Peptides against a protein of PDB entry 5B16. Designs and how they scored, part 16

Target 1, 136 residues: chain A of PDB entry 5B16
Amino acid sequence: TPSRINHNERLEFLGDAVVEFLTSVHLYYLFPSLEEGGLATYRTAIVQNQHLAMLAKKLELDRFMLYAHGPDLCRESDLRHAMANCFEALIGAVYLEGSLEEAKQLFGRLLFNDPDLREVWLNYPLHPLQLQEPNT
Target 2, 136 residues: chain A of PDB entry 5B16 as posed
Amino acid sequence: TPSRINHNERLEFLGDAVVEFLTSVHLYYLFPSLEEGGLATYRTAIVQNQHLAMLAKKLELDRFMLYAHGPDLCRESDLRHAMANCFQALIGAVYLEGSLEEAKQLFGRLLFNDPDLREVWLNYPLHPLQLQEPNT

## One batch from the design tools (peptide; made by RFdiffusion4, then SolubleMPNN)

Design b1_p10_8_s1 (from b1_p10_8 with E3K)
Fold by OpenDDE base, seed 5:
Structure b1_p10_8_s1 (fold): chain B 136 residues (1-136), chain A 10 residues (1-10)
Amino acid sequence: as target 1 above (136 residues)
Amino acid sequence: LLKELEEKLK
C-alpha cells in the first residue's frame, strides 16, 4: 500500500494550522474569563518555534535532523527552526493519515510531562462541529 | 509563561 504522506513543506503547512487550532480551542474553553490578549499570549508561547522544538526534542528528532542535515544546522537557531518545522510536519502527517483526535492526543501528551495536567488539557469538551473531519 | 499556564491548570 503506497503512503499518503506528501512533501514535508506541505505537511508542515497543514500541521501549523492543526497545532494553532488545537491550542486555540483548548485555551478558549479552559479560560472563559481570560481576555483575547491573554489567550493570544499563551497561544504564542505554546506554538512558537522555541517551544515546538522542545516538543520535537522529546521525540528525539534532533538526532535525526543532525544526521540528515548536519551541515545546514550548525547554528542553534537554525536547528530550532528546523525542529519546529519537522514537528509541524509530523502533526500534519498524523492528522492526514489518522485523525484530528489522534493529533490532539499526541500533542497533549507532549505538552505536559505531568499526567494530571495532561488530563485537564485533554478532557475539556470540544465543540462537535470542530471535531468533524473532511471526507477523504 | 508556560509555567504560569501549568499553575493555572491546577
Scores: peptide ipSAE 0.593, ipTM 0.950, DockQ to the pose 0.884
Fold by OpenDDE base, seed 4:
Structure b1_p10_8_s1 (fold): chain B 136 residues (1-136), chain A 10 residues (1-10)
Amino acid sequence: as target 1 above (136 residues)
Amino acid sequence: LLKELEEKLK
């Protein structure tokens, strides 16, 4: 059995892909006239560690990280990277134990503070191909 | 563009 750290890293790996996929799909549908460069710029802004750490803060993961791993997070940059990784692991876990739809809902709720923008984002369709839940 | 992606996600 892999260590607890290995499980977290595996979930992070999965969550990274889920965040990337959801971001890409929504941007693609929301901005049909935006060129690839613009889509890529928006995607980068959404998935970069600094932004994911901000989303993690909305879930109070900063308090969790300082409580659980405080001695290793003496610098703000270290905390930011740790929170981003933890957020990805959380999304991975939500997808794994729940569904892509649940991951979509959680991610979308955190992305936008404006409820109107949130509603627009969340109501756009995902890719028409259904994904099977991974087995472990 | 979606409020310019909510002010470029601030």
Scores: peptide ipSAE 0.442, ipTM 0.921, DockQ to the pose 0.350
Fold by OpenDDE base, seed 2:
Structure b1_p10_8_s1 (fold): chain B 136 residues (1-136), chain A 10 residues (1-10)
Amino acid sequence: as target 1 above (136 residues)
Amino acid sequence: LLKELEEKLK
């Protein structure tokens, strides 16, 4: 049986891909005339550690991290990196145990504080993806 | 860039 650390790192690996995928899909459909470079620039801004750490704070993951790993997170950059990783692991877990739709909803709700912007981001017409959920 | 993105979504 894998260690808890290994499990978290595996979830992070999965979550990183899910976050990048969801971001890419939404940007692609929301901005059909935007060049690849522009799409990549917005994606980078959304998925960079600094931003993901901010999203993690909305879930109070900072309190969790400091309580569990405080001595190892004295530097702001270390905390930011750990927070981003933890956020990715959470998204990975939501995808794994729930669905891509649930991961999309959680991520989108955190991306914007403005409900109107959330609505545009989450409910902009996309090609329906019929994905069979794995047996977990 | 994030603020710019928000403006584009309005």
Scores: peptide ipSAE 0.585, ipTM 0.949, DockQ to the pose 0.920
Fold by OpenDDE base, seed 3:
Structure b1_p10_8_s1 (fold): chain B 136 residues (1-136), chain A 10 residues (1-10)
Amino acid sequence: as target 1 above (136 residues)
Amino acid sequence: LLKELEEKLK
């Protein structure tokens, strides 16, 4: 059966919001005494294209990207941008086809190589209403 | 900066 997954750009749009949201929520709860400026700084570092591209590389999306779009990605910056977008689209797809929880788990696993840090990030108490799926 | 984040999580 054909995939129900939407166009990559639409998934990217959704995934961007999911990544932003998850990052914001976790930072907010993990660092209750950190001011907005500090929270924003960490968020920017996490969600910037260069970092997301590194996360994408952990999934070997670079090999996929070069296979599918190699000639269009002759510059390193172009590849980085495309990989970041692809990562966002992937997160968007996981959220769309699965759940926010699944997106959270995937994102958290990739954020840290240290399992202990993963546990802290993923298992920190969050507000229950923030984890519910959209009703519409 | 990300390393700083990791240090804060420890």
Scores: peptide ipSAE 0.582, ipTM 0.949, DockQ to the pose 0.886

Design b1_p10_8_s2 (from b1_p10_8 with E6K K8L)
Fold by OpenDDE base, seed 3:
Structure b1_p10_8_s2 (fold): chain B 136 residues (1-136), chain A 10 residues (1-10)
Amino acid sequence: as target 1 above (136 residues)
Amino acid sequence: LLEELKELLK
């Protein structure tokens, strides 16, 4: 069965939401006493292009991007933006072809190099309704 | 800021 992966921009659209959602949910439960402003601040830090680009670099997407789109990436900011988008598309694809859980696992593994922090992030109790995936 | 987050997770 051939992959159902769509155009990168569509996957990016989906992945953006997934990254946003996962980040929000985990922050919400990990920090029950943190006010909205604090939650939003940390979320922004996690999902901003610069950070997502760093996560993308862990997957060597920079090498891929330069190979495939080098001439279009004249500035560092352009590369960063493209890498962030590519990362979102990847997460979107993982969600689409796999599951939210798989997207969560991948995202969490990349977020933290420290295995202890990773474990806390990934295994912190979440609300069951939030973990329920929509019908495909 | 991300480092601060990591510290909070400890």
Scores: peptide ipSAE 0.495, ipTM 0.934, DockQ to the pose 0.881
Fold by OpenDDE base, seed 2:
Structure b1_p10_8_s2 (fold): chain B 136 residues (1-136), chain A 10 residues (1-10)
Amino acid sequence: as target 1 above (136 residues)
Amino acid sequence: LLEELKELLK
């Protein structure tokens, strides 16, 4: 059986793809006239470690990380990276045990504190097949 | 860039 560390890293691997996918899809639909370079730039801004760490703080993952791994996270950059990874693992777990829609909802809720902006992001038309959950 | 994105969504 894989160790807990391996399991978390696998979830992170999956979550990284989910976060990037959801970000890409929403940007693509929201900005139909934006060129690829612009889409990529906004995606980078959304999924970079600094931003994901900020989202992680909204879930109080910083408190969790400091409690569980304090001595290893004395540097701000180390904590940021670890928090971003933990956030990705969480999204991966939500996708794995729930659905892409649930991952989308959680991610979107954290992206925007403004409820109006959140609503635009979450409810902008997406292709139905992209949100269709596969049979398990 | 994030602030710019937010402005675009308004």
Scores: peptide ipSAE 0.530, ipTM 0.939, DockQ to the pose 0.924
Fold by OpenDDE base, seed 5:
Structure b1_p10_8_s2 (fold): chain B 136 residues (1-136), chain A 10 residues (1-10)
Amino acid sequence: as target 1 above (136 residues)
Amino acid sequence: LLEELKELLK
C-alpha cells in the first residue's frame, strides 16, 4: 500500500494555499471595514517567507533542515526560503492527514504568543462551510 | 506591520 504522504513539493503547494486561505478568511472577518489594500498588506506580512520561517523555528524545523539538508543551505536566505517551504509543507500535511480546522489551530497557535490575541484570531466567527474538507 | 496587526486585535 502506497503512503498517503505526498512529496514535499506537493505538500508545499497545498500548504501555501491553506496558509493564504486561512489568513485571508480571518483578516476578512476580523476587520470588516478594512479596505482590500489593507487586508492584502497584512496578509503579505503574515505569509511572507521571513515570517513563515520564524514560525517554522518555533517548531524547531531548523534542526531538521540542517540535519537533512545542511549541505544545500549555505546562505541565510536559502535557509529562510527552505524553512518557509517546509512550514507550508507541514501545514499542507496537517490539512491532508487531519483537517482544515487542525491546520487553523496550529497556524493560529504559532501566529501569536499572546494567548488573548490568539483566542481572538482563532475564535472569530467563520462560515461553517469553509471548514469542510474537499471531496476529491 | 505585524505589531500594527496585534494592536488592531486589542
Scores: peptide ipSAE 0.539, ipTM 0.939, DockQ to the pose 0.890
Fold by OpenDDE base, seed 4:
Structure b1_p10_8_s2 (fold): chain B 136 residues (1-136), chain A 10 residues (1-10)
Amino acid sequence: as target 1 above (136 residues)
Amino acid sequence: LLEELKELLK
């Protein structure tokens, strides 16, 4: 049986892909006239460690990380990277045990504090096949 | 960039 660290790393691997995918899909549909360079730039801004760490803080993962891993997180940059990784693992777990829709909802709720912006992001139609047969 | 994105979504 893999170690807990291995499990977390696997979930992080999965979560990284889910975050990347959801970000890409929503940007693609929301901005049909935006060129690839712009799409890629905004995607990078959304998925970079600094931003994911801010999202993680909304879930109080900073408190969790300091409690569980405090001795290894003396520097702010170390904490930021760890929080981003933990956030990805969490999204991966939500996808794995729940659904892509649940991962989407969680991610979207954290992305925007403004309810109007959140609604625009979350409620943009996905492909019909994915709506009929969601991935899990 | 994130603020710019938010403006685009409005």
Scores: peptide ipSAE 0.543, ipTM 0.941, DockQ to the pose 0.875

Design b1_p10_8_s3 (from b1_p10_8, 5 letters changed)
Fold by OpenDDE base, seed 5:
Structure b1_p10_8_s3 (fold): chain B 136 residues (1-136), chain A 10 residues (1-10)
Amino acid sequence: as target 1 above (136 residues)
Amino acid sequence: ILEELKKLLS
């Protein structure tokens, strides 16, 4: 049986892939005329640690992290990295115990505070995601 | 870059 730490790392591994996949698919379909370089640039901006840490903060994971791991998070960069990893682990857990659709909804809700932009992101036709949903 | 994305979505 893996340790709790190992389990979190495994969830992070899974969540990293889910975040990357969802971001890639949404960008691909939302911007059919955007070149690969542009798609990659936006993807990087969305999935980079700085941004994921911001999303994690919206869930108040920083309070949890400081409570559980405060002594190890003295540097801002350390906290940011830990927050990003924690966010990925959370998305991984949502995918694992729920579905890709649930992970999509949670991620999309956090990406945009503007409800109009959020709805565009979430509701744009994503046939591949719909096909993958039953596999979870 | 994220602001640019928001502009593209709007």
Scores: peptide ipSAE 0.512, ipTM 0.937, DockQ to the pose 0.891
Fold by OpenDDE base, seed 1:
Structure b1_p10_8_s3 (fold): chain B 136 residues (1-136), chain A 10 residues (1-10)
Amino acid sequence: as target 1 above (136 residues)
Amino acid sequence: ILEELKKLLS
């Protein structure tokens, strides 16, 4: 049985892929005329550690991190990195224990505070075959 | 970039 730390790192690994995938899929369909370079630019902005840390803060993960690892997170950059990793692990866990749809919903809710923007992001039509992909 | 994204989604 792996340690809790090892398990979290594995969840982070999975979550990283899920965040990348969801971001890529939504950008691809939302912007059909945008070239690859533009798609990649937006994806980078969404999935970079600084942004994921911001999303993690919305879940108050910063309070948890400071409580559990305060002495090791005296630098803002260290906290940001840890927060991003924790967020990835959370998304990975949601995907693993729930579904890709549930991960999508959570991610979308955090990405946009504006309900209208959130609606566009979450409900933009995808290819019918993609809608039938296995959840996990 | 994120602000630009929000504009595109509007």
Scores: peptide ipSAE 0.508, ipTM 0.936, DockQ to the pose 0.899
Fold by OpenDDE base, seed 2:
Structure b1_p10_8_s3 (fold): chain B 136 residues (1-136), chain A 10 residues (1-10)
Amino acid sequence: as target 1 above (136 residues)
Amino acid sequence: ILEELKKLLS
């Protein structure tokens, strides 16, 4: 059985891919005439640490991180990076324990405060990823 | 860029 730290890092690894994939798919469908460079630019803006940390703050992960790891997170950049990683781990866990659809819904709800924009984002179809989960 | 995205979705 992997350590708690190892497990969190594995969840981050998975969550990073899920966030990247969901972002890519939605952008691809939302902007059918946008060239690859433009798609990549929007994706980078959405998935970069600074933005993911902002999304994490909506879930009060900053309070969690400061409570659990405050002494190690004195710098804003350190906290931002840690929050982004924690957010990725959360998305990874939602995907792992739930589904890609559930991860999509959570991510979309956090991306936009405006419910109308949220609905536009979420209404675009996603290509389902059916992965064989390891037996536990 | 994010604000631009929001404008495009509006």
Scores: peptide ipSAE 0.495, ipTM 0.935, DockQ to the pose 0.899
Fold by OpenDDE base, seed 4:
Structure b1_p10_8_s3 (fold): chain B 136 residues (1-136), chain A 10 residues (1-10)
Amino acid sequence: as target 1 above (136 residues)
Amino acid sequence: ILEELKKLLS
C-alpha cells in the first residue's frame, strides 16, 4: 500500500496528463488552421505551473497549502510549484473518481472568468473515443 | 500569451 505522499504523486501524474490532454484537444478543435507551433505555445501557457497555480488560487488551495505545508513553503516559487502540483492531483482525483467530463467542466470553469469565453471553450465536443473511460 | 488566446476565442 503506497503512502499518502505516493498516492498524491500518482494523482498528480494522472492529473498532469488529463490537463494536458484536455488542453490539447480543445485547442486542436478550436483552432483548426493553427500550426503545431502555435498550438504548443498556447498549451504551454495554459499548463505551466504559474498558470495552474493561479487556477488553484480560485479554489483557495493556497490557504490549504499554507495550512498543511506552511513551513516548507518559504519561497514564492515553492508555493507556486506546490500549488500547481496540488491542482494536478485534484484534477486527477476528479477524473479517477468521476469522469473526464467532470474534469473538463471543472477545468473549463476555472480557465475563464468570462462566461462567453468559457462557453466557447466548453462547448466543443470531445471525440467519441475519448468519452470511453476505463472501468472504475 | 493567455491574453492573446482570449482574443482568438473572441
Scores: peptide ipSAE 0.496, ipTM 0.934, DockQ to the pose 0.868

## One batch from the design tools (peptide; made by RFdiffusion4, then SolubleMPNN)

Design b1_p11_1_s1 (from b1_p11_1, 5 letters changed)
Fold by OpenDDE base, seed 2:
Structure b1_p11_1_s1 (fold): chain B 136 residues (1-136), chain A 11 residues (1-11)
Amino acid sequence: as target 1 above (136 residues)
Amino acid sequence: KLLEFLDSIVA
């Protein structure tokens, strides 16, 4: 059985891919005339540590990180990176224990404070996938 | 709109 630290890093690895995938799919469908460079630019903006850290703050992960790991996070850049990693781990866990749809919903709810923009993002057609849950 | 939001987070 892997350690808790190892487990979190594995969840982060998975979550990073899920966030990247969801972002890519939504941008691809929402902006059919946008060139690859533009798609990549917006994807980078959405998944960069600074932005994911802002999303993490909405879940009060900053309070969690400072409580649990304060001495190790004295620099803002360290805290930002840790919060982004924790956010990815959370998305990974939601995907693993739930579904891609649940990860999509959580990510979309956090991306936008504006409910109208959120609705556009979440309800735009995506590739339908029927994935069997892992036998855990 | 959505594009304006995305532009705002480009860093």
Scores: peptide ipSAE 0.624, ipTM 0.944, DockQ to the pose 0.777
Fold by OpenDDE base, seed 3:
Structure b1_p11_1_s1 (fold): chain B 136 residues (1-136), chain A 11 residues (1-11)
Amino acid sequence: as target 1 above (136 residues)
Amino acid sequence: KLLEFLDSIVA
C-alpha cells in the first residue's frame, strides 16, 4: 500500500500531463495562425509553477497548505511550489475519478476571471471526435 | 483581450 505522499506524487505526475495537454489543445485550436514558438511561449506561461500557484489560491489552497504544512512552507518559494504541485494533483484526481471533460471545465473556470473569456476558452470548437467520446 | 491576458502571464 503506497503512502499518502507517494499517492499524491503519482496524481501530480498524471495532473501535470493533463494540464499540459488541455493547454496545448486549446491554444492550438484558438490560435490557428500562431506559430509554434508563440504557442509554446503561452503554454509555458500557463503551466509554470508561479501561474499554477496563482490558480491554486483561487481554491484557497494557500490556507489549506499553511494549515497542514505551515512550518515546512515558511519560504514563499516553497509554498508556491507546493501549491502548484497540489493543484496538479487535484487536476489529476478529477481526471482519474471523473473525466477529461470535468478536468477541462475546472481548469477553464480557474484560468479566467472574465466570464466572456472563460466561455470562449471552454466552448471553442475542438476536434470533431470529441462528440464521439465526450467522457474521455 | 485573450491575447492580452496571455501576454500578462508571460514571465
Scores: peptide ipSAE 0.621, ipTM 0.944, DockQ to the pose 0.759
Fold by OpenDDE base, seed 4:
Structure b1_p11_1_s1 (fold): chain B 136 residues (1-136), chain A 11 residues (1-11)
Amino acid sequence: as target 1 above (136 residues)
Amino acid sequence: KLLEFLDSIVA
């Protein structure tokens, strides 16, 4: 059995892939006429540490990190990186113990505070034969 | 609005 740190790093590895996959799929279907450069730009924006850290804050992971690892997180940048990693590990765990759908739902709920945008993101058909014109 | 949101998080 790996150490907790090792296990967390493995979950982070998995979660990173899940977050990127979900982001890629949704962007691809939501914006069928957007060029690759635009898709890549938005994907980067969504999955970058700064943004994931903001999502992590919605789960109060900042309080958790300071409680558990405060002495190692003296700088705001260090905290952001740690929060982003922890967020990825959480998504990885949700996927591992639950399903991709559950990971999708959690990620989508955190991505958008606006319920209308959340609805578009979470419930947009993800099949070419079922594509609808999305709200932009 | 979705594009506007996405633009807002582009670093």
Scores: peptide ipSAE 0.628, ipTM 0.944, DockQ to the pose 0.825; fails the geometry check
Fold by OpenDDE base, seed 5:
Structure b1_p11_1_s1 (fold): chain B 136 residues (1-136), chain A 11 residues (1-11)
Amino acid sequence: as target 1 above (136 residues)
Amino acid sequence: KLLEFLDSIVA
């Protein structure tokens, strides 16, 4: 059985892919006239550590991290990186134990405080493969 | 509005 640390790293690996995929699909459908460079720019902005750390803060992961790892996270950049990793691990766990749909819903809820923007993001067409296997 | 949001997080 892998250690807790190894398990979290594996979940982070999975979650990174899930966040990347969901972001890509939604941007692709939301902006049909946007060129690849623009899509890539927005994707990078959404999935970069600084932004994911902000999403993690909405779950109060900053307080958790400082409590558990305070001495190792005294620098802002270190805390931000750790929070982003933890957020990815969380998304990975939700996907693994739940479904892609559940991961999508959680991610969308955290992305937007504005309910109107959230609805636009979440209600755009899903990728055809997601439609074929909505609970995977 | 969505584009404005996305632009705001570009860094």
Scores: peptide ipSAE 0.626, ipTM 0.945, DockQ to the pose 0.788

Design b1_p11_1_s2 (from b1_p11_1, 4 letters changed)
Fold by OpenDDE base, seed 2:
Structure b1_p11_1_s2 (fold): chain B 136 residues (1-136), chain A 11 residues (1-11)
Amino acid sequence: as target 1 above (136 residues)
Amino acid sequence: KLKEFLDSLVA
């Protein structure tokens, strides 16, 4: 079995893809007349480390980071990057242990403090994915 | 408005 560190890095890898996919799908449906460049600009803004770190702060991941890894996170940029990575790992875990729908709901709830905007974002359907778990 | 929110993230 992989180490705890390797496991978290793998979850981050998965979560990065999930966050980018969910963002892409919602933007695609919400802005049907927006060109690729505009879609990419919004996606970049949503998934950039600075923004994901702000979402992570809503889950108090900053407290976790400082408690567990404070000495290694002296610079604000280091803390931001670590929080963004941790957020991605969390989304990856929610997808892995739950579903894409659960990941979508969590991500949407954190993206918007305004419940009306949240509802607009979440009301757009995602492409359903039903992946079979391997028989063990 | 959603677009206004997203524009604020780009800025």
Scores: peptide ipSAE 0.650, ipTM 0.949, DockQ to the pose 0.828
Fold by OpenDDE base, seed 5:
Structure b1_p11_1_s2 (fold): chain B 136 residues (1-136), chain A 11 residues (1-11)
Amino acid sequence: as target 1 above (136 residues)
Amino acid sequence: KLKEFLDSLVA
């Protein structure tokens, strides 16, 4: 069986794709008149390590990382990168063990502190095939 | 409002 580290890296790989996909889909539908460049700019901002690390902090992953890897994460940039990776691994695990819908819900809840914005993001109509994915 | 939020992330 793969080591814990290898498993986490694999989950990160999967989670990266899930976060990218969910972000892309929601932006595409929420901003129908926005050009590709604008969509890409927003996507980059959402999925960049700095932002994902902030989302990870809402789950108190910073405390976890400092306890587990404190000596290796003395630099702010190192901690931020590690937290972003851990966040992606978490999303990957939720998708793998649960569903795309569950990953969507978790990601959306963390993206927005404002409940009104969260509602718009989470409940905007998606393509029917995407809605069916959790049942496949 | 959503656009304003996203713009803040870009900045």
Scores: peptide ipSAE 0.653, ipTM 0.950, DockQ to the pose 0.870
Fold by OpenDDE base, seed 3:
Structure b1_p11_1_s2 (fold): chain B 136 residues (1-136), chain A 11 residues (1-11)
Amino acid sequence: as target 1 above (136 residues)
Amino acid sequence: KLKEFLDSLVA
């Protein structure tokens, strides 16, 4: 059996793809007249380590990281990077053991503190087939 | 306001 570290890295790999996909799909439909460069800019901003670390903090993953890995996280940048990776692993786990829809809901809830913006993000008309889980 | 929010993330 793989080590716990290897397992987390695999979940992170999966979660990275899920976060990227969900972000891309929502931006695509929410901004139908925005050019690719603009879409890419927003996507980068949403999925960058600093932002994902902020989302992770909402789940109190910072406390967990400091408890478990404190000696290795003496720099703020190191903590942000680790928290972002941990967040991706969490999303990966939600997708793996739950569904893409569950990952979507969790991600959306964390993205927005404003309930109106959350509603727009989560319920804006999207093509159903694009949100279908891949067959593996 | 969604665009405003996203712009704030880019900054």
Scores: peptide ipSAE 0.650, ipTM 0.950, DockQ to the pose 0.864
Fold by OpenDDE base, seed 4:
Structure b1_p11_1_s2 (fold): chain B 136 residues (1-136), chain A 11 residues (1-11)
Amino acid sequence: as target 1 above (136 residues)
Amino acid sequence: KLKEFLDSLVA
C-alpha cells in the first residue's frame, strides 16, 4: 500500500492555494465596496511569509522546525520562510484529509487573537443574498 | 476594528 503521507512540498502547494482562496473570499465579502487594489493589498499582507510565520509560531512550529531542521535554519529569515511553508503544508493537509471548512476554521482561529474579529471573519455569510454589514 | 487590524498588517 502506498504511503498516505503526501510529500510536504505538494501539501505546501495545495495549502498555498487554500490560504489564498479563503483570504480572497472573505475579503471580497467583508469589503464589498473596496476596489481590487485594496483587496489585493490586504490579501498580500495576510498571506506573505512574514505573517504566515507568525501564525505558524502560534502552533509552535518554530520549535518543531528547530528540532527537525535546526542545522539548516541558522538565519531568522530562513526560519520564517520554512515556517511559512510548513504552515501552508499544514493547511493543505487539513483541507486534504478534512475539509475546506476545517481549513477555514483553523486559519481563522490563528488569524485573530481577538474573539470578536475572529467571529466576524469566520461567521460572515459567504453568499451575496446573505450579505450583512460587517463590524469594523 | 477589522480594517484597523488589516491596516496594521500592511504597515
Scores: peptide ipSAE 0.650, ipTM 0.948, DockQ to the pose 0.885; fails the geometry check

